# Ledger of designs, part 65: peptides against a protein of PDB entry 6EJA

Target 1, 276 residues: chain A of PDB entry 6EJA
Amino acid sequence: VEYMPANPVRIAFVLVVHGRASRQLQRMFKAIYHKDHFYYIHVDKRSNYLHRQVLQVSRQYSNVRVTPWRMATIWGGASLLSTYLQSMRDLLEMTDWPWDFFINLSAADYPIRTNDQLVAFLSRYRDMNFLKSHGRDNARFIRKQGLDRLFLECDAHMWRLGDRRIPEGIAVDGGSDWFLLNRRFVEYVTFSTDDLVTKMKQFYSYTLLPAESFFHTVLENSPHCDTMVDNNLRITNWNRKLGCKCQYKHIVDWCGCSPNDFKPQDFHRFQQTARP

## One batch from the design tools (peptide; aimed at target 1 G256)

Design b2_p29_6_s2 (made by RFdiffusion4, then SolubleMPNN; from b2_p29_6, 10 letters changed)
Fold by OpenDDE base, seed 3:
Structure b2_p29_6_s2 (fold): chain B 276 residues (1-276), chain A 29 residues (1-29)
Amino acid sequence: as target 1 above (276 residues)
Amino acid sequence: LPITPQDLEGVTVGFFGSDTEVPITGGDL
């Protein structure tokens, strides 16, 4: 019944992980693992226990690699974007890994569809990029995200240095930092020397929560703008009451929210999810 | 798969769904 594509897409899963939740990560990894895909894992520089565990996994599977470089990432840090950009470059330089899609995951993610369903879907839409936007009020987004503020990541802190201007002629957008990007667009982001990519990389290197806006903004202002799909294929558990307490003031000069763990009573949300 | 209630432990994001709410994560101080 499921469509079997003649040329199924192969996926580069980029796992950005931290902490000590090795068992949880292993469970998730087993759920998404397939021999035809590729897994590139970045472990936070401070998470040595987890790094050792992940290295063991990488030695057991030929299609699993661990980044030889490790960053100390913080909530909202510019280093998260750097992590993705460097991983993209690495993956493009791995000529023995012919991947078609870039998909980012964390240890707190879990698949709710089968691999066959995912591959069938992405094979049908192999020319598309999947990014979810915040909504209509872009001015509010810019203000609330602090995009008009200059930030510097240093010593595990995001320092707010002052105000800045949004680049003229750029349509800024953003939303979720979970996405699915095709190889063609990743190549563009990685190797293009045009003014857009160059300026945006510079701009977002001093940006709070850069991964929530960089790829949206670059894509929508690029020659690839017609490939955007406003769907990141995620179900995120947002609970403002629990997740929005400005709990990151100790590491960033800003206020922020985070999603919360699903509870057993939320199980129906996985069962009743709409198909893309 | 299929997903079970036990799979929800520690999960904040369901991968390959479509019911995504994207509230603004940042807030001005």
Scores: peptide ipSAE 0.420, ipTM 0.870, DockQ to the pose 0.741
OpenDDE base, seeds 1, 2, 4, 5: peptide ipSAE 0.416, 0.415, 0.408, 0.414; ipTM 0.871, 0.868, 0.866, 0.869

Design b2_p29_6_s3 (made by RFdiffusion4, then SolubleMPNN; from b2_p29_6, 10 letters changed)
Fold by OpenDDE base, seed 3:
Structure b2_p29_6_s3 (fold): chain B 276 residues (1-276), chain A 29 residues (1-29)
Amino acid sequence: as target 1 above (276 residues)
Amino acid sequence: LPITPQDLEGVTVGFFGSDTEVPIVGGDL
């Protein structure tokens, strides 16, 4: 019944992980692992215990690698985008890993569909990029995200330096920092020397929550703009009452929100999930 | 898979479901 593609896509899963939740990560990893995919894991520089555990996993599976470089990432930090960009370059330079899609995950993610379903879907839409936008009010988005503010990541803090202008001629967009990108677009982002990519990399290196907007903005202003699908294939547990308490003001000069853990009573949300 | 209630522990994002509603997550101090 399930469509079986003649040339199934192969996925590069990029796992950006931190903390001490080794057991949780292992559980999630086992749930998404397949021999035909590739797993590239970045462990936060400060998470040495987790790094040791992940290294053990990488030694057991030939299609699992750990980044030889490690960044100290913070909530909203520009270093998160740097992590993705560097991992993209690394993955493109790994000629022995013929991946077709880039998918980012954290230790707090968990699959709710089978690998066969995922592969079938992405094989059907192999030319598309999956990014979820925030909605209609882009001006509000810019203000609330602080895109018109200049930030500097230094000493585990995002310092607000002042105001800045949005680049002219650029249609800024954003939303979720969870996405699925095809290899062609990743190649463009990684190797293009055009004005768009160059300027956006510079702009977003001083941006709060850059991964929530960089890829959207680059894609929508690029020759690949017609490949965007406004769907990131995620279900995120947003509870504003619990997740929006300006709890990060000690590490960023801005207020922010975070998703919350699902609870047992939320189980029905996974069962009743509509197919893309 | 299939997912169980026990799988929800520590999970904030369901992978390969429907699209996510994305609230604005930022705000000035």
Scores: peptide ipSAE 0.393, ipTM 0.856, DockQ to the pose 0.761
OpenDDE base, seeds 1, 2, 4, 5: peptide ipSAE 0.389, 0.383, 0.381, 0.390; ipTM 0.846, 0.843, 0.845, 0.848; seed 4 fails the geometry check

Design b2_p29_6_s4 (made by RFdiffusion4, then SolubleMPNN; from b2_p29_6, 10 letters changed)
Fold by OpenDDE base, seed 3:
Structure b2_p29_6_s4 (fold): chain B 276 residues (1-276), chain A 29 residues (1-29)
Amino acid sequence: as target 1 above (276 residues)
Amino acid sequence: LPITPQDLEGVKVGFFGSDTEVPITGGDL
């Protein structure tokens, strides 16, 4: 028996996609699609083939839209945060889409629970924001993430310009760039003119991997700080031996890691996953 | 749903799970 909420939440799924994996994206899209939700898709500026495919999908479904603007996103680029912030603004301006939650996905994501389960869960916790923290030494996090370094994104490269200071009086946090944010917090991030939001937008516009830290930091230092849940409802396949080879030096003046594709032998991890 | 082994192709992140590991993704040179 599944809980059926009287006022079920409606979700704005923001899909940030790139490359040529149209079949994979289509499969994932079908798995998460529901008529009561909304899908806003950003296709990398360089991925014209994929853009054409996604446009075809958007013409078939009234609750699917494609961003009219497109950014060239790179690993660790500040433009990724810009993409999310602009998509948030767009979604808030779409008065015909009454969404309650913002959820970001990529073509490498796949649902492991039903829509009913997701809606039931989020309807129960509609006032909460779901962000996963790194859970380790924060000073180490700052150093490893390069938060104390100034970066500039230009010509599809993240240039390290030098050192910088972490803003005083701000509790910096971060972790996963996969999250679930309620509309109220998204409204705050988008439209607030307070010192926190203003300064953090400026700070993170010159930050490496900004989406892994911006929303955490803003939330935890905001009047909405009590709404944070340290769970982003994701299972990420981390294999440092395979995924941490400093493989992005040609794109960013920094080293980084990426998750790896799940293998058939990892299937049990999906079956045995505990419910939130 | 339910997920099958074939669904794992190209998947790096399972959505709506609770077993979340978030290692540090960045590293200095």
Scores: peptide ipSAE 0.473, ipTM 0.880, DockQ to the pose 0.753
OpenDDE base, seeds 1, 2, 4, 5: peptide ipSAE 0.465, 0.464, 0.454, 0.457; ipTM 0.879, 0.877, 0.873, 0.877; seed 1 fails the geometry check

Design b2_p29_7 (made by RFdiffusion4; failed a check: the pose's geometry)
Pose (drawn by RFdiffusion4):
Structure b2_p29_7 (pose): chain A 276 residues (1-276), chain P 29 residues (1-29)
Amino acid sequence: as target 1 above (276 residues)
Amino acid sequence: SDDFMADLRDWVENHEHIDSIHGEGNGPP
């Protein structure tokens, strides 16, 4: 990531944000901002204060826009995938924004390498897609995720309605819902009317935590399967002893886990050279 | 590089907790 690329990638950052931490969001935005990238910010419908603050930012910079539509993106909700898919369509239709990669971030994310290094890395691998799979037993993953269960999002709640079959003829996979996808794959997901994309959009409209497997499943079974890199370029601070308290039991008909917040004792983790 | 790492250290020490919309399924209750 030390070299200087002659044709650097331009990145579309899609920020899916909620809550009250506007100053921290502004600090992270400062760290990731470059005049040659693009920023498309979705603010949860329920976070009006944060939305007003985001509007000030978008009014200041030409390469920053806010989604005019806003969803209540509850934990594990089917609406998160809807949010990504609509943002991808919007971004592809913005012809004045010639972006090469799609990167999703939350208000709790932070870069651990400089923009120069990120651009250099992605410029070398611009035809790859970066998704992290669970890598362990797939039947256990399907069960723990509830992928063989039917869910419906209404009234800001995920309702478990019954069982369903895993469709035959495709491999189902999943893992992290943080990723980096290139423009070619995003176009395929958005505009393709082939049997895989159409049926997976239907299947995942009624799925818990859809973003943790929709893009994996579509990519692995699509003509772009040979572009997958099993690495999302993220460090996620999972600590199961603390983060799996079924804390979302009142929002979804399921038990879930979330990553812990980093502390000072974790700083050495951001210096690991093992994987990018 | 050092300026970036110093900013990162400061952020790690002083960042705020935000409830997550992301996570993993952990089975039925």

Design b2_p29_7_s1 (made by RFdiffusion4, then SolubleMPNN; from b2_p29_7, 14 letters changed; failed a check: the pose's geometry)
Amino acid sequence: MEEFLEELREYIENHESIPSISGRGDGPP

Design b2_p29_7_s2 (made by RFdiffusion4, then SolubleMPNN; from b2_p29_7, 15 letters changed; failed a check: the pose's geometry)
Amino acid sequence: DEAFLEELKEYIENHEHIESISGEGEGEA

Design b2_p29_7_s3 (made by RFdiffusion4, then SolubleMPNN; from b2_p29_7, 17 letters changed; failed a check: the pose's geometry)
Amino acid sequence: MEEFLKELEEYIANHESIPSITGRGDGLP

Design b2_p29_7_s4 (made by RFdiffusion4, then SolubleMPNN; from b2_p29_7, 16 letters changed; failed a check: the pose's geometry)
Amino acid sequence: DEEFLEFLKEYIENHESIPSIYGRGEGLP

Design b2_p29_8 (made by RFdiffusion4; failed a check: the pose's geometry)
Pose (drawn by RFdiffusion4):
Structure b2_p29_8 (pose): chain A 276 residues (1-276), chain P 29 residues (1-29)
Amino acid sequence: as target 1 above (276 residues)
Amino acid sequence: SPLMEDLQRMLEEGAAINGGGAEGDGPLP
């Protein structure tokens, strides 16, 4: 990531944010901002204070816009995938924004390498998609995710309605819902009317945690399957002893886990050279 | 780099940084 690219990638950052931590969001935005990238910010419908603060930012910079539509993106909600898919359509229709990659971030994310290094890396691998699979037993993944269960999002709640079959003829996969997707793959997901994309959009409209498997499943079974890199370029601070307390039991009809917050003792982890 | 220094200060300040993600952990007991 040391070289200087002659044709650097321009990145569309989609920030899906909620809560009250506007100053921290502004600090992270400062760290990732470059005049040649684009920023499209979705603020949870329930976070009006944060939305007003985000509007000030978008009014200041030409390469920053806010989604005019806003969803209540509850934990594990089917609406998160709807949010990504609509943001991808919006971004593809913005012809004044010639972006090459799609990167999703939350208000709790932070870069661990400089913008120069990120651009250099992605410029070399611009035809790749970066998704991290669970890599373990797939039947266990389907069960733990509840992918063989039917869910419905209404009244800001994920209702478990019953069982359903895994569709035949495709390999189902999943893992992290944080990723980097290139423009070509985003176009395929958005505009393709082939049997795979159409049926997966229907299947995942009634799926818990849809973003943790929809893009994996579509990519692996699509004509872009040979572009997958099993690495999302993220460090996620999982600690199952603390983060799996079924803490979202009142929002979803399921038990879930979330990553822990980093502490000072974790700083050495951001210097690992093992994987990008 | 200045970015890693800023990260270290944020970690000392107790900033809510976690890398993102969520997982299903089975049905309700």

Design b2_p29_8_s1 (made by RFdiffusion4, then SolubleMPNN; from b2_p29_8 with P2E M4L D6E Q8R R9K A16H A22M; failed a check: the pose's geometry)
Amino acid sequence: SELLEELRKMLEEGAHINGGGMEGDGPLP

Design b2_p29_8_s2 (made by RFdiffusion4, then SolubleMPNN; from b2_p29_8 with M4L D6E Q8R R9E A16H; failed a check: the pose's geometry)
Amino acid sequence: SPLLEELREMLEEGAHINGGGAEGDGPLP

Design b2_p29_8_s3 (made by RFdiffusion4, then SolubleMPNN; from b2_p29_8, 8 letters changed; failed a check: the pose's geometry)
Amino acid sequence: SELLEELKEMLEEGAHINGGGMRGDGPLP

Design b2_p29_8_s4 (made by RFdiffusion4, then SolubleMPNN; from b2_p29_8 with P2E M4L D6E Q8K R9E A16H A22M; failed a check: the pose's geometry)
Amino acid sequence: SELLEELKEMLEEGAHINGGGMEGDGPLP

## One batch from the design tools (peptide; aimed at target 1 W75 R160 G256)

Design b2_p30_1 (made by RFdiffusion4; failed a check: the pose's geometry)
Pose (drawn by RFdiffusion4):
Structure b2_p30_1 (pose): chain A 276 residues (1-276), chain P 30 residues (1-30)
Amino acid sequence: as target 1 above (276 residues)
Amino acid sequence: SAAFEDDLRDWLETQEHIEPITGEGNGEPP
């Protein structure tokens, strides 16, 4: 990531944010901002204070826009995938924004390498998609994720309605819902009317945690399957002893886990050279 | 590089908790 690219990638950051931490969001935005990238910010419908603060930012910079539509993106909700898919369509239709990669971030994310290094890395691998799979037993993954269960999002709640079959003829996969996708794959997901994309959009409209498997499943079974890199370029601070308390039991008909917050003792982890 | 590392260390010490909107499934309740 040390070289200087002659044709650097321009990145569309989609920020899906909620809560009250506007100053921290502004600090992270400052760290990732470059005049040649683009920023498209979705603020949870329930976070009006944060939305007003985000509007000030978008009014200041030409390469920053806010989604005019806003969803209540509850934990594990089917609406998160809807949010990504609509944002991808919006971004592809914005012809004045010639972006090459799609990167999703939350208000709790932070870069651990400089923008120069990120651009250099992605410029070398511009035809690749970066998704992290669970890599372990797939039947256990399907069960723990509830992918063989039917869910419905209404009234800001995920209702478990019954069982369903895993469709035949495709491999189902999943893992992290943080990723980096190139423009060509985003176009395929958005505009393709082939049997895979159409049926997976229907299947995942009634799926818990849809973003943790929809893009994996579509990519692995699509004509772009040979572009997958099993690495999302993220460090996620999972600590199961603390983060799996079924804490979202009142929002979803399921038990879930979330990553822990980093502490000072974790700083050495950001310096690992093992994987990008 | 050092300036980036210093900013990263400072952010790590001064960050706020934000409840996640995503994570991973952990099965049916017992």

Design b2_p30_1_s1 (made by RFdiffusion4, then SolubleMPNN; from b2_p30_1, 11 letters changed; failed a check: the pose's geometry)
Amino acid sequence: DEAFLQELKEYIETREHIEPITGEGDGEPP

Design b2_p30_1_s2 (made by RFdiffusion4, then SolubleMPNN; from b2_p30_1, 12 letters changed; failed a check: the pose's geometry)
Amino acid sequence: MEAFLEELREYLETREHIEPRSGEGAGELP

Design b2_p30_2 (made by RFdiffusion4; failed a check: the pose's geometry)
Pose (drawn by RFdiffusion4):
Formats: C-alpha cells, structure tokens, sequence
Structure b2_p30_2 (pose): chain A 276 residues (1-276), chain P 30 residues (1-30)
C-alpha cells in the first residue's frame, strides 16, 4: 500500500448512522474525508437531531449528500438491505459521481489506515469484491442466522412467521454485513433481471439480518463469483461472552449478538500485519 | 388484513419458544 497509483479509485462511502453521537460522527468523517471521494449519508428516521447535524455537513461540501428517504433501520431488520439497495441505485444514477467502490460505514466505525493506503490498495484490486464469510459449518450458520425462518418487518419489529425452505440449486453463504463492493458488481445487483438476482431480492425481503448473507449468496452464485476476496478489510471486536445477551429480544423474534467497543488495551490490534 | 393479524397473533404466542431455541443455538458456540 506504499505506491502511488496513476489512476486512483474514487470511493462512494455510504454512512448508515443513528443515535446522538454527532460529534464522533464528525470526527470520523474528518478522518475519512477526501475531496475526490463521495459521501452518501442515511440517517435513521428516528434520529432527527443527528439528521439536522448531518444536513449542516452536506450543505458545506459538494461531494456529500444525504438520502432524502430515511428508514427506521432496526437491528436485524429487513429494511437494512432495502437501505443498501436503494442507496446503490441512487448512487449509480448520480452520473456526476464517477465512483469505483462502495464502502458501508456506521457511526461506530473508524479507519485504521490512512486514506492514501486505502486508495493504493483498492486501486491495485479494483476488479475484486471484499466480503467476509463465516468459513465454518454452513448448516450451523443457516440455523443460527434463522435463514430457514420467515420474517416480516412491520411496526419497527421483526416478526417470526414460520419456516421456509432453502432454495435448491444455489449455494447459500454469509458472514459480515460490512464489505467493499466494486461498481461493476453493484450494477449487476441493481439492474440485473436474471433468475438469481430477482429471486434473491424476494427471498431476502423476508429475511432476518439480510445484509449478512444476501451479497455473499448473490456474488458466489453470479457471473462475478471469481472476483470474491474472503476478507472484508475490517476488524470487528467480537467478544461472545459479553455481546451475546439476547439484548434485542424485544425488537426481533430472535437472539442476536453485537460487537464490543474497543478500549485502549486494544490499540496493538490495529497494527497487525497478518491480513489487509 | 385479517390474515396478517392472525399471523401476528401466532407470532406473539410462539415468541418465547422461538427465543429459547435461538438462545440455545448461540450457546452451542460457547
């Protein structure tokens, strides 16, 4: 990541944010901002204070826009995938924004390498997609995720409505819902009317945590399957002993886990050279 | 609709069992 690229990538950051931590969001935005990138910010419908603060930012910079539509993106809700898919369509239709990669971030994310290094890395691998699979037993993943269950999002709640079959003829996969996708793959997902994309959009409209498997499943079974890199370029601070308390039991008809917050004792983890 | 209200009522009745099952799946990786 030390070299200087002659044709650097321009990145579309899609920030899906909620809550009250506007100053922290502004600090992270400062760290990732570059005049040649683009920022498209979705603020949860329920977070009006944060939205007003985000509008001030978008009014200041030409390469920053806010989604005019806003969803209540509850934990594990089917609406998160809807949010990503609509943001991808919006971004592809913005012809004044010639972006090469799609990177999703939350208000709790933070860069651990400089913008120069990120651009240099992605410029070398511009035809790749970066998704992290669970890599373990797939039947256990399907069960733990509830992918063989039918869910419906209404009234800001995920309702478990019954069982369903995993469709035949495709391999189902999943893992992290943080990723980096190139423009070519995003176009395929958005505009393709082939049997895979159409049926997966329907299947995932009634799926818990859809973003943790929709893009994996579509990519692995699509003509772009040879572009997958099993690395999302993220460090996720999972600690199961603390983060799996079924804490979302009142929002979804399922038990879930979330990553822990980093502390000072974790600083050495951001210096690992094992994987990018 | 009526069919949707009936499905949601069933979902409320089966919620405790679904949470216990899903919690047991989380414990299997411990």
Amino acid sequence: as target 1 above (276 residues)
Amino acid sequence: SEALEEALARAREERAATLAESQALLEEDD

Design b2_p30_2_s1 (made by RFdiffusion4, then SolubleMPNN; from b2_p30_2, 13 letters changed; failed a check: the pose's geometry)
Amino acid sequence: SAALEELLAESERNREKDLAESEALLKEED

Design b2_p30_2_s2 (made by RFdiffusion4, then SolubleMPNN; from b2_p30_2, 18 letters changed; failed a check: the pose's geometry)
Amino acid sequence: SAELEKLLAESEKNREKALEEDEALLKEEE

Design b2_p30_2_s3 (made by RFdiffusion4, then SolubleMPNN; from b2_p30_2, 16 letters changed; failed a check: the pose's geometry)
Amino acid sequence: SKELEELLRESEERREETLEEDEALLKEEE

Design b2_p30_3 (made by RFdiffusion4)
Pose (drawn by RFdiffusion4):
Structure b2_p30_3 (pose): chain A 276 residues (1-276), chain P 30 residues (1-30)
Amino acid sequence: as target 1 above (276 residues)
Amino acid sequence: SEEELRENMREAKLTEEEIDFYLEWIKEEE
C-alpha cells in the first residue's frame, strides 16, 4: 500500500448512522474525507437531531449528499438491505459521481489506515469484491442466523412467522454485513433481472439480518463469483462473553450479538500485519 | 447467569431446542 497509483479509485462511502453522537461522526468524517471521494449519508428516521447536524455537513461540501428517504433501520431489520439496495441504485444514477467502490460505514466505525493506503490498495484490486464469510459449518450458520425462518418487518419490529425452505440449486453463505463492493458488482445487483438476483431479492425481503448473507449468496452464485476475496478489510471487536446477551429480544423475534467497543488496551490490534 | 439468559431467549420466541443450540454456539465462539 506504499505505491502511488496513476489511476486512483474514487470511493462512494455510504454512511448508515443513528443516535446522538454527531460530534464523533464529524470526527470520523474528517478522518475519511477526501475531495475526490463521495459521501452518501442515511440517517435513521428516528434520529432527527443527528439528521439536522448531517444536513449542515452536506450543505458545506459538494461531494456529500444525504438520502432524502430515511428508514427506521432497527437491529436485524429487513429494512437495512432495502437501505443498501436503494442507496446503490441512487448512486449508480448519479452520473456526476464516477465512483469505483462502495464502502458502508456506521457512526461507530473508524479508519485504521490512511486514505492514501486505502486508495493504493483498492486501486491494485479494483476488480475484486471484499466480503468476509463465517468460514465454519454452514448448516450451523443457517440455523443460528434464522435463515430457514420467515420474518416480517412491520411496526419497527421483526416478526418471526414460521419456517421456510432453503432454495435448491444455490449455495447459501454469509458472514459480516460490512464490505467493499466494486461498481461492476453493484450494477449487477441493481439492474440484473436474471433468476438469481430476482429471487434473492424476494427471499431476502423477509429475512432477518439480510445484509449478512444476501451479498455473499448473490456474489458466490453469480457470474462474478471469481472476484470474491474472503476478507472485508475490517477488524470487528467481537467478544461473545459480553455481546451475546439476547439484548435485542424486544425488537426482533430472535437472539443476537453485537461487537464491543474498543478500549485503549486494544490499540496494538490496529497494527497487525497479518491481513489487510 | 445461564438461567437469566435462557429466560431472555424464551422471551425472544426461541424453542428449548433452539435455546440449547444457541447457548452451545456462544460457548464455541468464546

Design b2_p30_3_s1 (made by RFdiffusion4, then SolubleMPNN; from b2_p30_3, 10 letters changed)
Fold by OpenDDE base, seed 2:
Structure b2_p30_3_s1 (fold): chain B 276 residues (1-276), chain A 30 residues (1-30)
Amino acid sequence: as target 1 above (276 residues)
Amino acid sequence: SREELVERMREAGLSDEEIEFFLEEIEEEE
């Protein structure tokens, strides 16, 4: 492993944060901050206090920006994918930020790898994409994730509307919603007009926990499929206990097992509408 | 509790088969 690569990659860290965990975010940010990387932070639309705090940070560092747009996201919400996709577009349009890799993080994450290790590794494998697969049969994964079910995000809730079929000819895959994507693949996802990207964007706009499967599925079915590495490098540790949640009524009309930073209790305070 | 979870699943409109599936999945994850 080269700790000082000749052409080190530069990373765009996209942070999707919510709630009032300002101190935790600050701690995490300080731990991952490096002058050669870029940090693009999305704060949930409802988290105004946190937004103010993040803005203050962004004003102190030239390589830290906050999304001018803000979405209201929920655990398992399709809007999370939209957040990532829009962030990717924004980052690609920032010509003054020559990033090579996209990495997503939450406020609950904490780095367990050094910057040097990460940069050295990614610099060696700059043409690869790192997505961790679920590691078991896809049929069970599809069933567990509810990929054959149609969901609608509305009023801070994921409503299950009915059954659906996976698009013909598509091999669905997924696993971790933490991924390391190279710029080339991000460009493909963002700007491609092929049927795969178009159909998958549509499909996953009605999907529970879309970030756990969208990029996997798109990559594996794309001309870039040979760039996939079944590893997300486990570069972070989560400060929360992971597990399966079935938060019917409050969050989602389904069960999910995900290392998502959104907690059901975070959204219980929001008014819910009656089921459609 | 397991009973509470089952009730929530029922309220969500899950079938018996789906409920059993998720119960098994949850148990495996624990």
Scores: peptide ipSAE 0.106, ipTM 0.669, DockQ to the pose 0.436
OpenDDE base, seeds 1, 3, 4, 5: peptide ipSAE 0.022, 0.010, 0.041, 0.134; ipTM 0.414, 0.412, 0.483, 0.691; seed 5 fails the geometry check

Design b2_p30_3_s2 (made by RFdiffusion4, then SolubleMPNN; from b2_p30_3 with N8R T15S E16D Y22F W25E)
Fold by OpenDDE base, seed 2:
Structure b2_p30_3_s2 (fold): chain B 276 residues (1-276), chain A 30 residues (1-30)
Amino acid sequence: as target 1 above (276 residues)
Amino acid sequence: SEEELRERMREAKLSDEEIDFFLEEIKEEE
């Protein structure tokens, strides 16, 4: 798979970070940094210390920027999708950053390939979008994710307001909240005014864990549906013992699963050639 | 325990039907 592409893709990495783990973020950043890529970092509105640290990093690298706007995000919050969508818009408006792919990263999910392998792979499949589906019964997925429930994010809480129906004619899908999206699809999501994008943006504004389903659903129901690849090229560790047991009941009026946090020693996985 | 988990789910404002569903999901994942 690894080869030297003639026209290597350039990646816009979007990092949504919070807390006070400055050193951890620094280590992660060093592990994933490359001069040919772009890094757009959103720091939670409440994480001022981290924001200061990230700003310092951004001043040292011309291909690193920090969002001038900051949102207060919570686990499972609809605002996370807003964060991604706004970041996408910002990145599209940055004419001096000619990125080809959008990739979100966190400490809980890492690429399973080295940078060279990733670039080579994406350069070969530059017209594709990589979204990992749940691979289960869709009705069960909808129920588990609470997609047929209406949620409102307010006061750092996801309030369940009641039941709702899935929009007619829409095939809902989802799975991983980590995705690799090509610029063309990002442009579509950002600027399209068709009924699909409009309805889905509205629908997912009241959705729990919207990033796990929004892009899947939009892509599969869009004119770009043929570009979907059921693979996110990520290593995601789920804590099955502690996850899926309402760990976030204090934040969300629902139960869900959460991935394991990567340890600092796990950062090297981005540079590994093989899956653990 | 299952009862403890049920209680946690109730605290998350899940209905009994929803709780039963999630308990089944957990069992299937184990």
Scores: peptide ipSAE 0.399, ipTM 0.878, DockQ to the pose 0.824
OpenDDE base, seeds 1, 3, 4, 5: peptide ipSAE 0.015, 0.397, 0.399, 0.325; ipTM 0.387, 0.877, 0.877, 0.841; seed 3 fails the geometry check

